Peptides against a protein of PDB entry 3ESW. Designs and how they scored, part 129

Target 1, 322 residues: chain A of PDB entry 3ESW
Amino acid sequence: NNIDFDSIAKMLLIKYKDFILSKFKKAAPVENIRFQNLVHTNQFAQGVLGQSQHLCTVYDNPSWHSIVLETLDLDLIYKNVDKEFAKDGHAEGENIYTDYLVKELLRYFKQDFFKWCNKPDCNHCGQNTSENMTPLGSQGPNGEESKFNCGTVEIYKCNRCGNITRFPRYNDPIKLLETRKGRCGEWCNLFTLILKSFGLDVRYVWNREDHVWCEYFSNFLNRWVHVDSCEQSFDQPYIYSINWNKKMSYCIAFGKDGVVDVSKRYILQNELPRDQIKEEDLKFLCQFITKRLRYSLNDDEIYQLACRDEQEQIELIRGKTQ

## One batch from the design tools (peptide; made by RFdiffusion4, then SolubleMPNN)

Design b2_p19_5_s3 (from b2_p19_5, 6 letters changed)
Fold by OpenDDE base, seed 2:
Formats: sequence, C-alpha cells, structure tokens
Structure b2_p19_5_s3 (fold): chain B 322 residues (1-322), chain A 19 residues (1-19)
Amino acid sequence: as target 1 above (322 residues)
Amino acid sequence: SEKEKIELYLKAKEILEKS
C-alpha cells in the first residue's frame, strides 16, 4: 500500500489549521466567567485590560496617519533611508528597507523632530531656560489643555522672572506633533503613531517600572524588534536590564492583533517579583484579549498570526540565538 | 521540557511546510 504521504501531509495541515483556529473561536461561557472574575478581582488584570482598550486600537486611525505623514520631512527621511539602503541593503533584499526606515525614523525623531523635556523652558524667558525652572507640583488640565486628552499638568516657576510655565502631559499624539516635546510617555506615544503611519506592525510596550517603548515586526528579521525612540535604539532589548541595570517585573506589549507578555525579551537580570497576578492568569488574560482583538479576522489571518505568535513564544523561550 | 516541545514543533512545522 503506497502511503500517499502528500495526501497525509495535506490532511495533517488541514487538521492542524482547524486545531489552531479552534483556539481562536469565540470564548466559551466558562472563559468569559473566568475573564470577568479576573478583571474584577485583580487590579493588575484590570489595568492590562484598560490599557488594551486604548493602546490596541488608538493608533489605527487613518486620519492621524495622514496628519503625521504631512508633518514629517518625508523627503529627508527617504533620502537618508535610500542612502543607507544603497550601501548595504541590496544584498539583503527588499525586506531590509523597512529596517532602514525604522532606523532613520529613530534618528529623525530624536535628532530633528522631538525634544526631551525634563523641565520646560520658561514661556517668558524663552529657549534654554529650563535650568531656571522650579517644579511647584501638578494639577488638572485647564479648559484648553483638556481638549488634547491631558490628564495632568506639571507646574513650574521661573526663578528669574517669577512667571509660571505649564507643562501639560498630553496624551493626544496629534497635539504632540505640535508641542514636539515630552518624556518617555510622549515620545513612545507619538513614535508609535509615526511607525503606524508608515503601515508598520507596531506594538506599544508598557513596563510596570515606569518606562515605555515600541516593538516593530521586521519582515527581514521575521520577528518583533525592540524600538526605543528615547534611546534611538533598534534591536537592543538588553539596554534596560544590562545597560541601565533596571529592575523590572512586567513588560506587556499592546498591538492591534494582540496583547503579549514580552517580559522575557527585556528582563534579563534584576527581575522583580511577579506577584501582581498568577502567571497562568496573566497568560489567560493576554490570550483572551488577543482572541477578542482577532474576532473579525478571517481564518487565514488568524492562522498566520497564530504561527507568528508561536514563533515569538519560541524566541522568548530560547532567548536570542546570537 | 519546553525546549524539547519547541524542537518537536519546529521539526513538525518544517516537515509540514516542506510537504
């Protein structure tokens, strides 16, 4: 009996696809109950859910993408990308062009476009006056600031002129295109939108220990790549644990297609206790939210994303094969 | 081990992708 191995392989592939797709079907009543109980009883779970409701969808705004592309110096950006691609990129194929684009966007954003703001300059004294600014605390937004999703306003007094300068912490990334300044939150927020505006697969990574960055899915590298706009960093996930010697407990990535615990990519040493949620419950939570985000996708899209997810999990377990 | 499961999965996937 000639075993038709091709027929068996096809049948196995179909069964495997069906098995994978079965995992992404609408949540069973028991899963919904577990989810509801988890988010109502665990504050960390509620926080992750709340973040997912914003971060997974907010950047998928075509109107914002247009505004971003109209605001950036695209001629400069593409000129620089083309220049770097012409040196080394032709040997690596067209997929590497996007990696060069992200690297240039990191350069452009940090060097030419956005500014780090430890303290604002005095609105009265002008540029380079931040050294004269004394923090008075934080307050709620005024009527104008409230238009731009501002949660808090830092208040500073100028030691020279005595005037008050407000530093609103805007969460509206379109307002950040105007203000061109902020800290890690503003940097990551706007830079996430910028990357999305180029049609890239991007995740927002939240670290519980008060830092945020991006991940970009490189088609060339066929994996999620660490991207930190504040550091002009590409594919350096070790910078926090090793270079900064930062202690961390959780890194959660939020994207349109899923929520993923990426802690293993970034927490290489100095791990803090992961005591905010049971590991099984966190895994369940991320999977549950991810399933919900994929409910409108077709079977092929779901399958491709599931294959990507599995590859990422393998990467996270093995560590970087250098 | 998780590593062995991964190796088995990758091997199975490679077999399935080459078939």
Scores: peptide ipSAE 0.015, ipTM 0.496, DockQ to the pose 0.238
Fold by OpenDDE base, seed 4:
Order: structure tokens, then C-alpha cells, then sequence
Structure b2_p19_5_s3 (fold): chain B 322 residues (1-322), chain A 19 residues (1-19)
């Protein structure tokens, strides 16, 4: 009996696809109850949900993408990408070009476009006067600052001239194209939008211990790649745990297609207690939100994303054999 | 081990996807 292995394989693939798709069907009433109870009883879960409602969708704005592309020096960017791509030759295929693009965007953003702001310069004394600035505290936005999704304004006094300088912490990434300065929050916010404006698959990674960065899905590497605009870092997930010796408990990635606990990618040592939520409840929460984000997708898109998710979970369990 | 299960799963999936 010649076992038609091809026919069996096709049948198994169909059944497997159906099985995967069955997981992404509308949530059962019991799952909805569990979700509601979790977000009402667990503050961390509520926070993850709240972040997902913003971060998973805010960057999918075509009007913002146009503004970004009009603001960036695209000629310089592509010139540099083409130059670096030409050095390695075309042997690695077309998909590697996007990795060069992301690397150039990291360079361009840090070196040419955006500025780190520990303290603002004095508005009166001019550039390179941040050393003279004393923090007075934080306050709410004024009427103008409030137009740009500003939750907090840091107030500084110049020790030289005595004038007050305001440093609004804008959450509007379009305003950040104008101000071109900030800390990790502003950097990650605008850089996430920049990457999205090039049509890339990007996630915003929130770390509970007051840092944020991006992940980019590399078609060349066929995985999520760590991207930190502050550090001009590409594929260096170890920098926080190893180089910074940072203690961390949770890293959660937020993208248009899902919410994923990526803690295992970044927390390599100095793990803090994960006591904010039960592991099973966090897994359930991320899966539940991810399922909701995919409700409008077709079966093929759902299946492809599910396959990507499985590969990521495998990567996270195996660890990078670096 | 979880690792062995994953390797078996990946091998099975790869066989299925290449068939």
C-alpha cells in the first residue's frame, strides 16, 4: 500500500490550519467573563489593556505617515541605505535591504534628527545651557501644550538668568517632529511612527522598569528584531540585562496584530519578581487581546500570523544560542 | 523536555510544509 504521503500531508495541513483558526474564533462567554474579571481585579492587567488600546492602533495613521515622510530627509536616508547595501552585494537577497533601512533610520534619527533631553536648554540663554538648569518639579500642561497630548510638563529654572524653561512631555508624535527632543518615551514614540511610516511591521515594547523600545519584524531574519532608537541599537536585546545590568520584571510588546510578553528576549539576568499578575493570567490576557486585534483579518492572515507567533514562542523558549 | 517537544513539533511542521 503506497502511502500517499503528499495527500496525507495536505490533509494534515488542512486540519492543522483549521485547528489554528479555531483558536482565533470569537471568544467564548467564559473567556469574556475571565477577561472582564481579570482587568477589573488586576491593576497590571488593566494597564496592559489600556496600553494596548493606544499602542496597538495609534501608529496605523496614514496621515501621520505622510507627514513623517515629508519631514525626513529621504534622499539622504536612501542614499546611505543604497551605499551600505552595495558594500555587501546583492547576494543576501532583497529582504536584507529593509534591515539596512532600519539601521540607517537608527543612525539618521540619533545623529541627524532627534536629540536626547535630560534637561532642556534655557530658552533665554540658548544652546548648550542645560547644565545651568535646575528642576523645580512637574505640572500639568497649559492650554497650548494640552493640544499635543501632553500629560506632564517638567519645569526648570536657569541658574544663570533665572528664567523658567518648560519641558513638555508630549505624547503626540507629530509634535515631536517639530520639537525633535525627548527621553526614551519621546524617542520610542516617534521612532515607532517613523518605522511604521515605511510600511514596516513594528511593535512598541514597554518595560515595567521605565524603559521603552521597538521591535521590527525582519523578513530577512524571519523574526522580531530588537530596535532601540536611543541606543542606535539593532538586534541587541541583551543590552539592558547585560550591558546596563538592568533589573527587569516585564517586557510587553504592543503591535497592530498582537500583544506579546517578550520578557524572555530581554530579561537574561537580574530578573525581578513577576508578582503583578499570575503567569497564566498574563498569557491569557495577551492571547485574548491578540485575538481581538485579529478579528477583522481573513483566515490566511490569521494563519500566517499564528505561524509567526509560534516561531517567536519557540525562539523565546530556546533562547538565542548566541 | 519542552525543548524536545518543540523540536519534534518543528520537525513535524517542516515536514508538513515541505510536503
Amino acid sequence: as target 1 above (322 residues)
Amino acid sequence: SEKEKIELYLKAKEILEKS
Scores: peptide ipSAE 0.014, ipTM 0.485, DockQ to the pose 0.246
Fold by OpenDDE base, seed 5:
Structure b2_p19_5_s3 (fold): chain B 322 residues (1-322), chain A 19 residues (1-19)
Amino acid sequence: as target 1 above (322 residues)
Amino acid sequence: SEKEKIELYLKAKEILEKS
């Protein structure tokens, strides 16, 4: 009897799809109780939940996407992308074009658009006066600053003229299109929105040790790719652990379709104690939040995302980027 | 191991998707 391997394979695929979809059904009462207990008893879990409630959805704003696209020099960007694509990209197919786009956006953002602000220039003395600025501390926003989701304002005194300069730490990315300056937080915030405005799959990566960056899902590479706007870095996840010799404990990625512990991608050496939460509880938390984020998706979308998740988990376990 | 489970799973999936 010739075993109809094709029929068996098709049947296995159907059963497999059904099995995957079953994992994304409504959470059991016991899972809800576990989740509620975890976020109420563990501060780190509460933090991850709070971040997910903001970072997973805030960038999915069509009005913001339009404002971004109207603000950027799209003619310059696409001219540069087309130029780089014309060299070798045509041999690799259309999917590589988005990698060239992200690389150009990194260049454009760092070189032409946004500025690093260690200290602000003096509002009275003008440009290139940051060297004269002494930090006095931080305070809450004033009435104008509070309009732009500002939680903290850094206060500086000019050593030359004695005037006070305020550096509001705006969390409104549309305000950042105007101010065009900041540190890693402002850079990553606005750059995440920029990438989203081009219709790309993007995650915001939070590192517990005071750094943030992006991941972009490359259709060409068929994986999540490290993207750091501050460093103009593409696919260099090792830069923090190896090049900077940074010690790290947790890296958590936040996207519209999920929350993922990506620590294994970035923490290659100098690992700090992972003592904020049990590993099983963190895994449960990320899976539970991811499940909730996907409740409105159809079966095909859920299946495709689950397939992507499985590939990423293999990558993270193997410690090899494909 | 979880690694072996995932590798087996992907290998099975790859075989099934190519069949």
Scores: peptide ipSAE 0.013, ipTM 0.497, DockQ to the pose 0.309; fails the geometry check
Fold by OpenDDE base, seed 3:
Structure b2_p19_5_s3 (fold): chain B 322 residues (1-322), chain A 19 residues (1-19)
Amino acid sequence: as target 1 above (322 residues)
Amino acid sequence: SEKEKIELYLKAKEILEKS
């Protein structure tokens, strides 16, 4: 009896796909109980859940994408992308072009579009007066500032004219298209929206030690790529641990299709204690939220994302960029 | 270990894709 190896292989592939898909079925009652208990008893877990409810979906707004694309100098951006693409002579097609686009968006955003604001300029004295500004503290937003998802307003007094200048910390990225200034939070918030507006797969990375950045899924590199708008950095996950010698405990990536602990990509040395949650509980939490985010996806989408997840987990464990 | 599970998974996938 000639063993039909092709038929056996096809059957095994089907069974394998079904096995993967079975992991993304509706959560069992025991998993729901575990999740509820975890988020009610662990503050870090509650924080991750709260962040996921905002960061995983807020940037999937077609009206915001239109406003962004209408605001950016697209002619300049694409001219520069085409120029850099032509220099490297890569015949590698549309996939590598997207990497050039992200690199140009990093350049454009930092050099031409957005400004770092350590201290605001004096509203009365004008430009380049930030050196004369003394911080007086922070307060709640006024009635106008509250319209733009403002949680806090930093207050400064000008040493020259004595006037007060308000620096509202806006979380509305559309307002940031107008103000064009901020710190790492405002930079990452607006830049995440910009990348999403070009139809890219993007995650927002939260670091517990007061920094934030992006990841972009490169179809050319076939992996998640570190992107920091503040640093104009592409594919340099080591900059925090190695170049800055920063101590870190947690890096969590938030995207429309999942929540992932990406700490292993960025925490290469000087690891702080991971004492906020049990490792198994954090793993469970991220998987549970990811599963919920995928409930509306079809079997093929779920399978493709699951394959991507496994590839990322291999990368994170091996410490090798594929 | 999670590493061993992933390596086994990749090996199984490779075998299935080549068959």
Scores: peptide ipSAE 0.015, ipTM 0.478, DockQ to the pose 0.299; fails the geometry check

Design b2_p19_5_s4 (from b2_p19_5, 5 letters changed)
Fold by OpenDDE base, seed 4:
Structure b2_p19_5_s4 (fold): chain B 322 residues (1-322), chain A 19 residues (1-19)
Amino acid sequence: as target 1 above (322 residues)
Amino acid sequence: SEEELIELYQLAKKILEES
C-alpha cells in the first residue's frame, strides 16, 4: 500500500489553512475583554496600541507616495540601481533587483538627500556652524510648526552671533522632504515613507531604548530584512547589540499587516529586563492588533500572511537568517 | 494542539517541496 504522501500532505495543508483562517476570524468576546483590560491596565500595552494606530497605517497614503516620487531624483536612483545590478550579472526581472533598489535608496538617502542633525546650523551664520550652537532646552511648537505634526522644538543659541535657532522635531514626513534633516526619528519616518512609495512591504521598528529603524520584506531573500537609513545598513540586525553594544529590552515592528515583537532579531546580547509586560500578554497584544489589521483581507491574503508570519517566527527562534 | 498542527504543516510543506 504505497502511502500517497502528496495526498496526505495536501490534506494536512487544507486542514492547516482552515485552522489558520479560524484564528483570524472576529475576536471572541473574551479576547476583546482581555485586550481592553490589558491596554487599560498596562502602560506598555497602551503605548504599543497607540503606536500601532499611527505607524501601521500612516504610510499607506497614495498622495504622499506621489509627492515622494516627485521629490526624489528617480533618474539617478534607477541609474545607480541598474549599474550595480548589471555589474553583478543578474538577469532583468529577478526579485533581487528590489534589494538593489533598497540598497541604493539607503545610499541616496544618506549621501545625497538627508542630513543628520545633532545640532542645527545657526540660521544667521549659515552652514557648518552647529559647533557654535548651545542647547537652551525644548519648547512646544509655534503656530507654523504645529501645522506639521511637531511635538517639540529644540532651542539653540549661537555662541558667535547670539541668535536663536529653532530645531522643530517634525513628525510630518512630507515636511521632512523639505527640511531634509533630523535624527533617527526623522530619518526612519521619512525613509519608511520612501520605501512605501516604491510599493515595498515595510515595517517601522520601534526600540524602547530610543532608536528606530525599518524592515523591508525581500521577495528574493523571502524574509524581513533589517534596514537602517541612519547607518546605510541593509541586513545587519546585529549592529545595535554587537557593534554598538547597545542594551535593549523590546523591539516592536509596526506594519500595515501586523505588529510583531522582533526583539529576538536585534537583541543578541546585553538584554535588559523585559519587565514592562508579561510575555504572554505581549504576544496576545501583538496577535490581537495583527488580527484587527487583517480584518478586511480575504482568506487567501490572510493565509499567505500567516505563512509569512510562521516563517518569521521560525527564523526568530532559530536565530539564523536563512 | 497548535504546536502539533504547526509541526504537521511543516511536515506537509516539506513533503510537497521534496516531491
Scores: peptide ipSAE 0.032, ipTM 0.671, DockQ to the pose 0.821
Fold by OpenDDE base, seed 5:
Order: structure tokens, then sequence, then C-alpha cells
Structure b2_p19_5_s4 (fold): chain B 322 residues (1-322), chain A 19 residues (1-19)
């Protein structure tokens, strides 16, 4: 009896689609109770929820996208992308063009647009005076700084002139288009918005051990790709664990369409204890938030996203980037 | 398990693509 594998495969796909769609139906009362209990009793869960409420939606602002595109040197960017695409891209089809775009945006952002700020320059002495700056601590924002979603201001004294320079840690990415300086937080915040402004699928990755980066969904590679604007890094998820020997416990990705534990992609060695939440509870939390983010999507959109989720889960389980 | 279901789905896709 020749097993009709094609018929079995077709039946499996139908059953699987139905199964996936069933997962995205309205949460049962018991699931809502579990979620509420988890976020009220577990601080880490509350933190993930709080971050999701901001990071999953804040970058979906058409007005911000327009301001970004008006601010960037698009002529230079596309000139460079076209130049790189003309070398090798034609053999791989149009989908690879977006990978070249992201690589150029990484270059442009780090080399031409944004600046790393360990210490600010003295407002009185001018450029290249950061070496003369002594930290005095941090304080709350003043009335002007508060207009730009500023939670903390670092205070520095110039050893040369004695004047105080304020370094506000702005969370408003539009303000960052003006200031064009910061640390990993400001870099990742603005760069996430930049990628979103080009219509790309982007996630913000939060690491518990004080680092942040992006993931971009490459249509060419058909997977989520590590993107770090600070490092001008594309598809190098190993840099933290291996190159930096960084110890890490959690990496959580926040996107418009979901929240995902991506720790397995980045924590390759030197793993810290994952003791902030039970693994089952973290899995439940991410799935529950993801489900809520997809409530307005149609069955086809839900199915397409679920197919991507499956590929990612296979990648994360097998440790193999396809 | 969810993992087994994902594997079965991936296998089903491969079968249909080779088909």
Amino acid sequence: as target 1 above (322 residues)
Amino acid sequence: SEEELIELYQLAKKILEES
C-alpha cells in the first residue's frame, strides 16, 4: 500500500492552519486569570509587560516616519545601496536589496549621522572637550527637557571652565534626530525608528544585562537578522557571548506583531541564571502578549505570522541559522 | 508536543515542495 504522502501532507497543513488560528482566539477566562496573577506577582513579568506596552507600538507613527525620511540623506543612502546591489545583488533577486539597504543604514548611521557619547562636550568650551568633563551624578529633567520624554539627566562639570553641562537622556526619538548623540539606548531607539520608517519589520531586543539592539526580518534570508547600530553589525548574534564574553540571562524581542524570548540566539556561552521567572511562565507571558497584539489581524495575516514564528522556533531550538 | 507539531508541519511543507 503506497502511502500517499502528498495527501497526508495536505491534510496536515489544513489541520495545522486550523490549530494555529485556534490559538489566536479570545483568551479563556483561566488564561486571563493566569496572566493577571503572573504580572501582579512577578516583577520580571511586570517589566516585560510594561516594555511591550511601549516598544511594540511606539514606532508605528506615520508622522515620525515622515520626519525621519525628511531628515536623512536619502540620495546618498540609495546611491550607496544601488552601488553595492549592482556588484552582486542582481544574481540573488530583488529581495536582497533590502539587506543592502539595512547594511547601508548601519554604515550611514554610525559613520555620517549619529555620535557615541561617553561624556558630553562642554557647552562653553565647544567641540572635543569631553575629556575635561567630570560626572557629578544624575537628576530629573527641567521644564524644557521634560518636553522630550526625558527621565534622567546626567550632570557634568568642566574641569577647564567650571561650567555645568547637562546630558539629558532623551527617549523621544525625534529629539534624537536633532541631538544626534547618545549611548546604546539612544542609538537603538532612533535606529529602530529609522528602520521602521523604511517600512521594515523590526523588533527591539532588550537584554537584561544593560544592552539593547534590533532585529530585522530579512525577506531574502527569510529569518530575523541581528542588527546592532552601535557596532554597525549585521547578522552577528554571537558578538556579545563570544567576542565580548558577555554574561547574559535574558534577551527579549519586542515587535508590533509579538514578544519573543530570543535568548537562545544570543546567549551561546557564559549564561547567567534564569531565575527571574519560571520558563513556562515566561513562555506563557510572551505568547499571551503576542496573542493580544494580533487581535485585530485577519486569519490570513495570523497564519502568515504563525509560519514565521514556527521557522524562528525551529531556528532557536536547533541553533542553526538557515 | 508543540515541537513535534512544528516538525511535522515542516516535513509536510517539504513533501509538498518536492512534489
Scores: peptide ipSAE 0.061, ipTM 0.752, DockQ to the pose 0.782
Fold by OpenDDE base, seed 3:
Structure b2_p19_5_s4 (fold): chain B 322 residues (1-322), chain A 19 residues (1-19)
Amino acid sequence: as target 1 above (322 residues)
Amino acid sequence: SEEELIELYQLAKKILEES
């Protein structure tokens, strides 16, 4: 009896698909109890949950996407993308064009659109006066600043004229389209919205050691790609651990379809103690939040995302063995 | 187990790619 291996393989694939889909059904009562206990007893878990409630959904706003696309110089952007695409002579189709778009958006954002602000310029003395500014501390927002999701305002005194300049730390990305300045938080916030406005799959990566960046899912590379707007960096996950010699403990990616511990991609050396939560509890937490984010998706969408998740997990495991 | 199902899936993919 010739064993029909193809028939057996097809049956195994069907059973595997059904198994994967079963994992994304509504959480069992025991899982809900474990989740509730974890977020009530562990401060780090509570922080991850709080961030997920904001970062996973805030950028999926069609009205904001329209405002972004109306504000950017799209003619310049696409002209530059077309120019760089033509130079490389790539016959590799439409998928690689999106990688060129993200690279141009990084260039455009850093070189033409947004400004790094260590210290603000003096409101009275004008441009290039930041060297004369002395920090006095931080305070709460005033009535005008409070309209734009501002939690903190940095206060500076000009050494030349003695006037006070306020630097509000706005969290409203639409306000950042107007102010066009900030630090890593403002850069990553607005740049995440910009990438989302082009219909891209984007995650916001939070690092516990006071840095933030993006990941973009490249259809050409068929993986998540590191993107840092502050550094104009594309696919350089090693820059923090190796180039900066930065010590890190946790990197967590927040997207519309899931929350993922991506620490293995970025923490290549100088690992700090991971003592904020048990590894099993962090894995459970990320999976539980991801499951909740996918409750409204159909079986085909769930299966496609689960296959992508599996590929990412394999990639993250292999990166430690190299 | 979950691990056994993943192994079976990988085996099934390999069989279909070789056929």
Scores: peptide ipSAE 0.029, ipTM 0.625, DockQ to the pose 0.776
Fold by OpenDDE base, seed 2:
Structure b2_p19_5_s4 (fold): chain B 322 residues (1-322), chain A 19 residues (1-19)
Amino acid sequence: as target 1 above (322 residues)
Amino acid sequence: SEEELIELYQLAKKILEES
């Protein structure tokens, strides 16, 4: 009796799909209780939830995407992408074009568009005067700064002219299109929006140890790719642990379709204690939030995302980023 | 188990890709 392996395979795929879909059904009362207890009793869990409520949805704003696309030099960007694609891309297929786009956006953003602001220039003395700036501390936003989701304002005094310069830490990415300066937070915030404006699948990665970056889902590589706008870095997840010797405990990725612990991708050495939450509770939390984010999706969308999630988990376990 | 289902899925996918 020739075993119809194709029939068995199809049956297994159906059963697997049904199983996956069953996991993404509305949370059972017991799961809701567990979730509520976790976020009320664990500060780290509450923080992850709070971040997810913002980061998973804020960048899905069509009005913002339009403003971004109107602000960027698209002619320059696409000219450069087309140039690089013409060299090597034809052999690799059309999906690689998006990788070239992200690489060019990294270049454009760092070299042509945005500026690192360790200290602001003096508003009175003009450009290249940051060396003369002494920090006086931080304060709350004024009435104008408060319009742009500003949590804090760094205050600097110019040693040359004695005037005060304010460096508001804006969280409004549209305001950052105007200011064109910031630190890792502003860089990642605006760059995440930029990538989203091109219709890309993007996650915001929060590291507990005061760094943030992006991940982009490459259709060419068929995986999540590390993207750091500050470093003009594409697919270099090792830069923090290896190049910087950074000690890290948690890296959490926030996207429209899920929250994922991506620590295994980035924490290659110098791991700090993961003592803020139990591993099983963190896994539960991320899954629970992800489940909520997918409640409006159809069965096929849920299944496709679950397949993607599975491949990512396999990647993270195997340590094969290459 | 979830792991067993994943393995079965991967196997099923391979079977269908090779057919």
Scores: peptide ipSAE 0.035, ipTM 0.668, DockQ to the pose 0.884

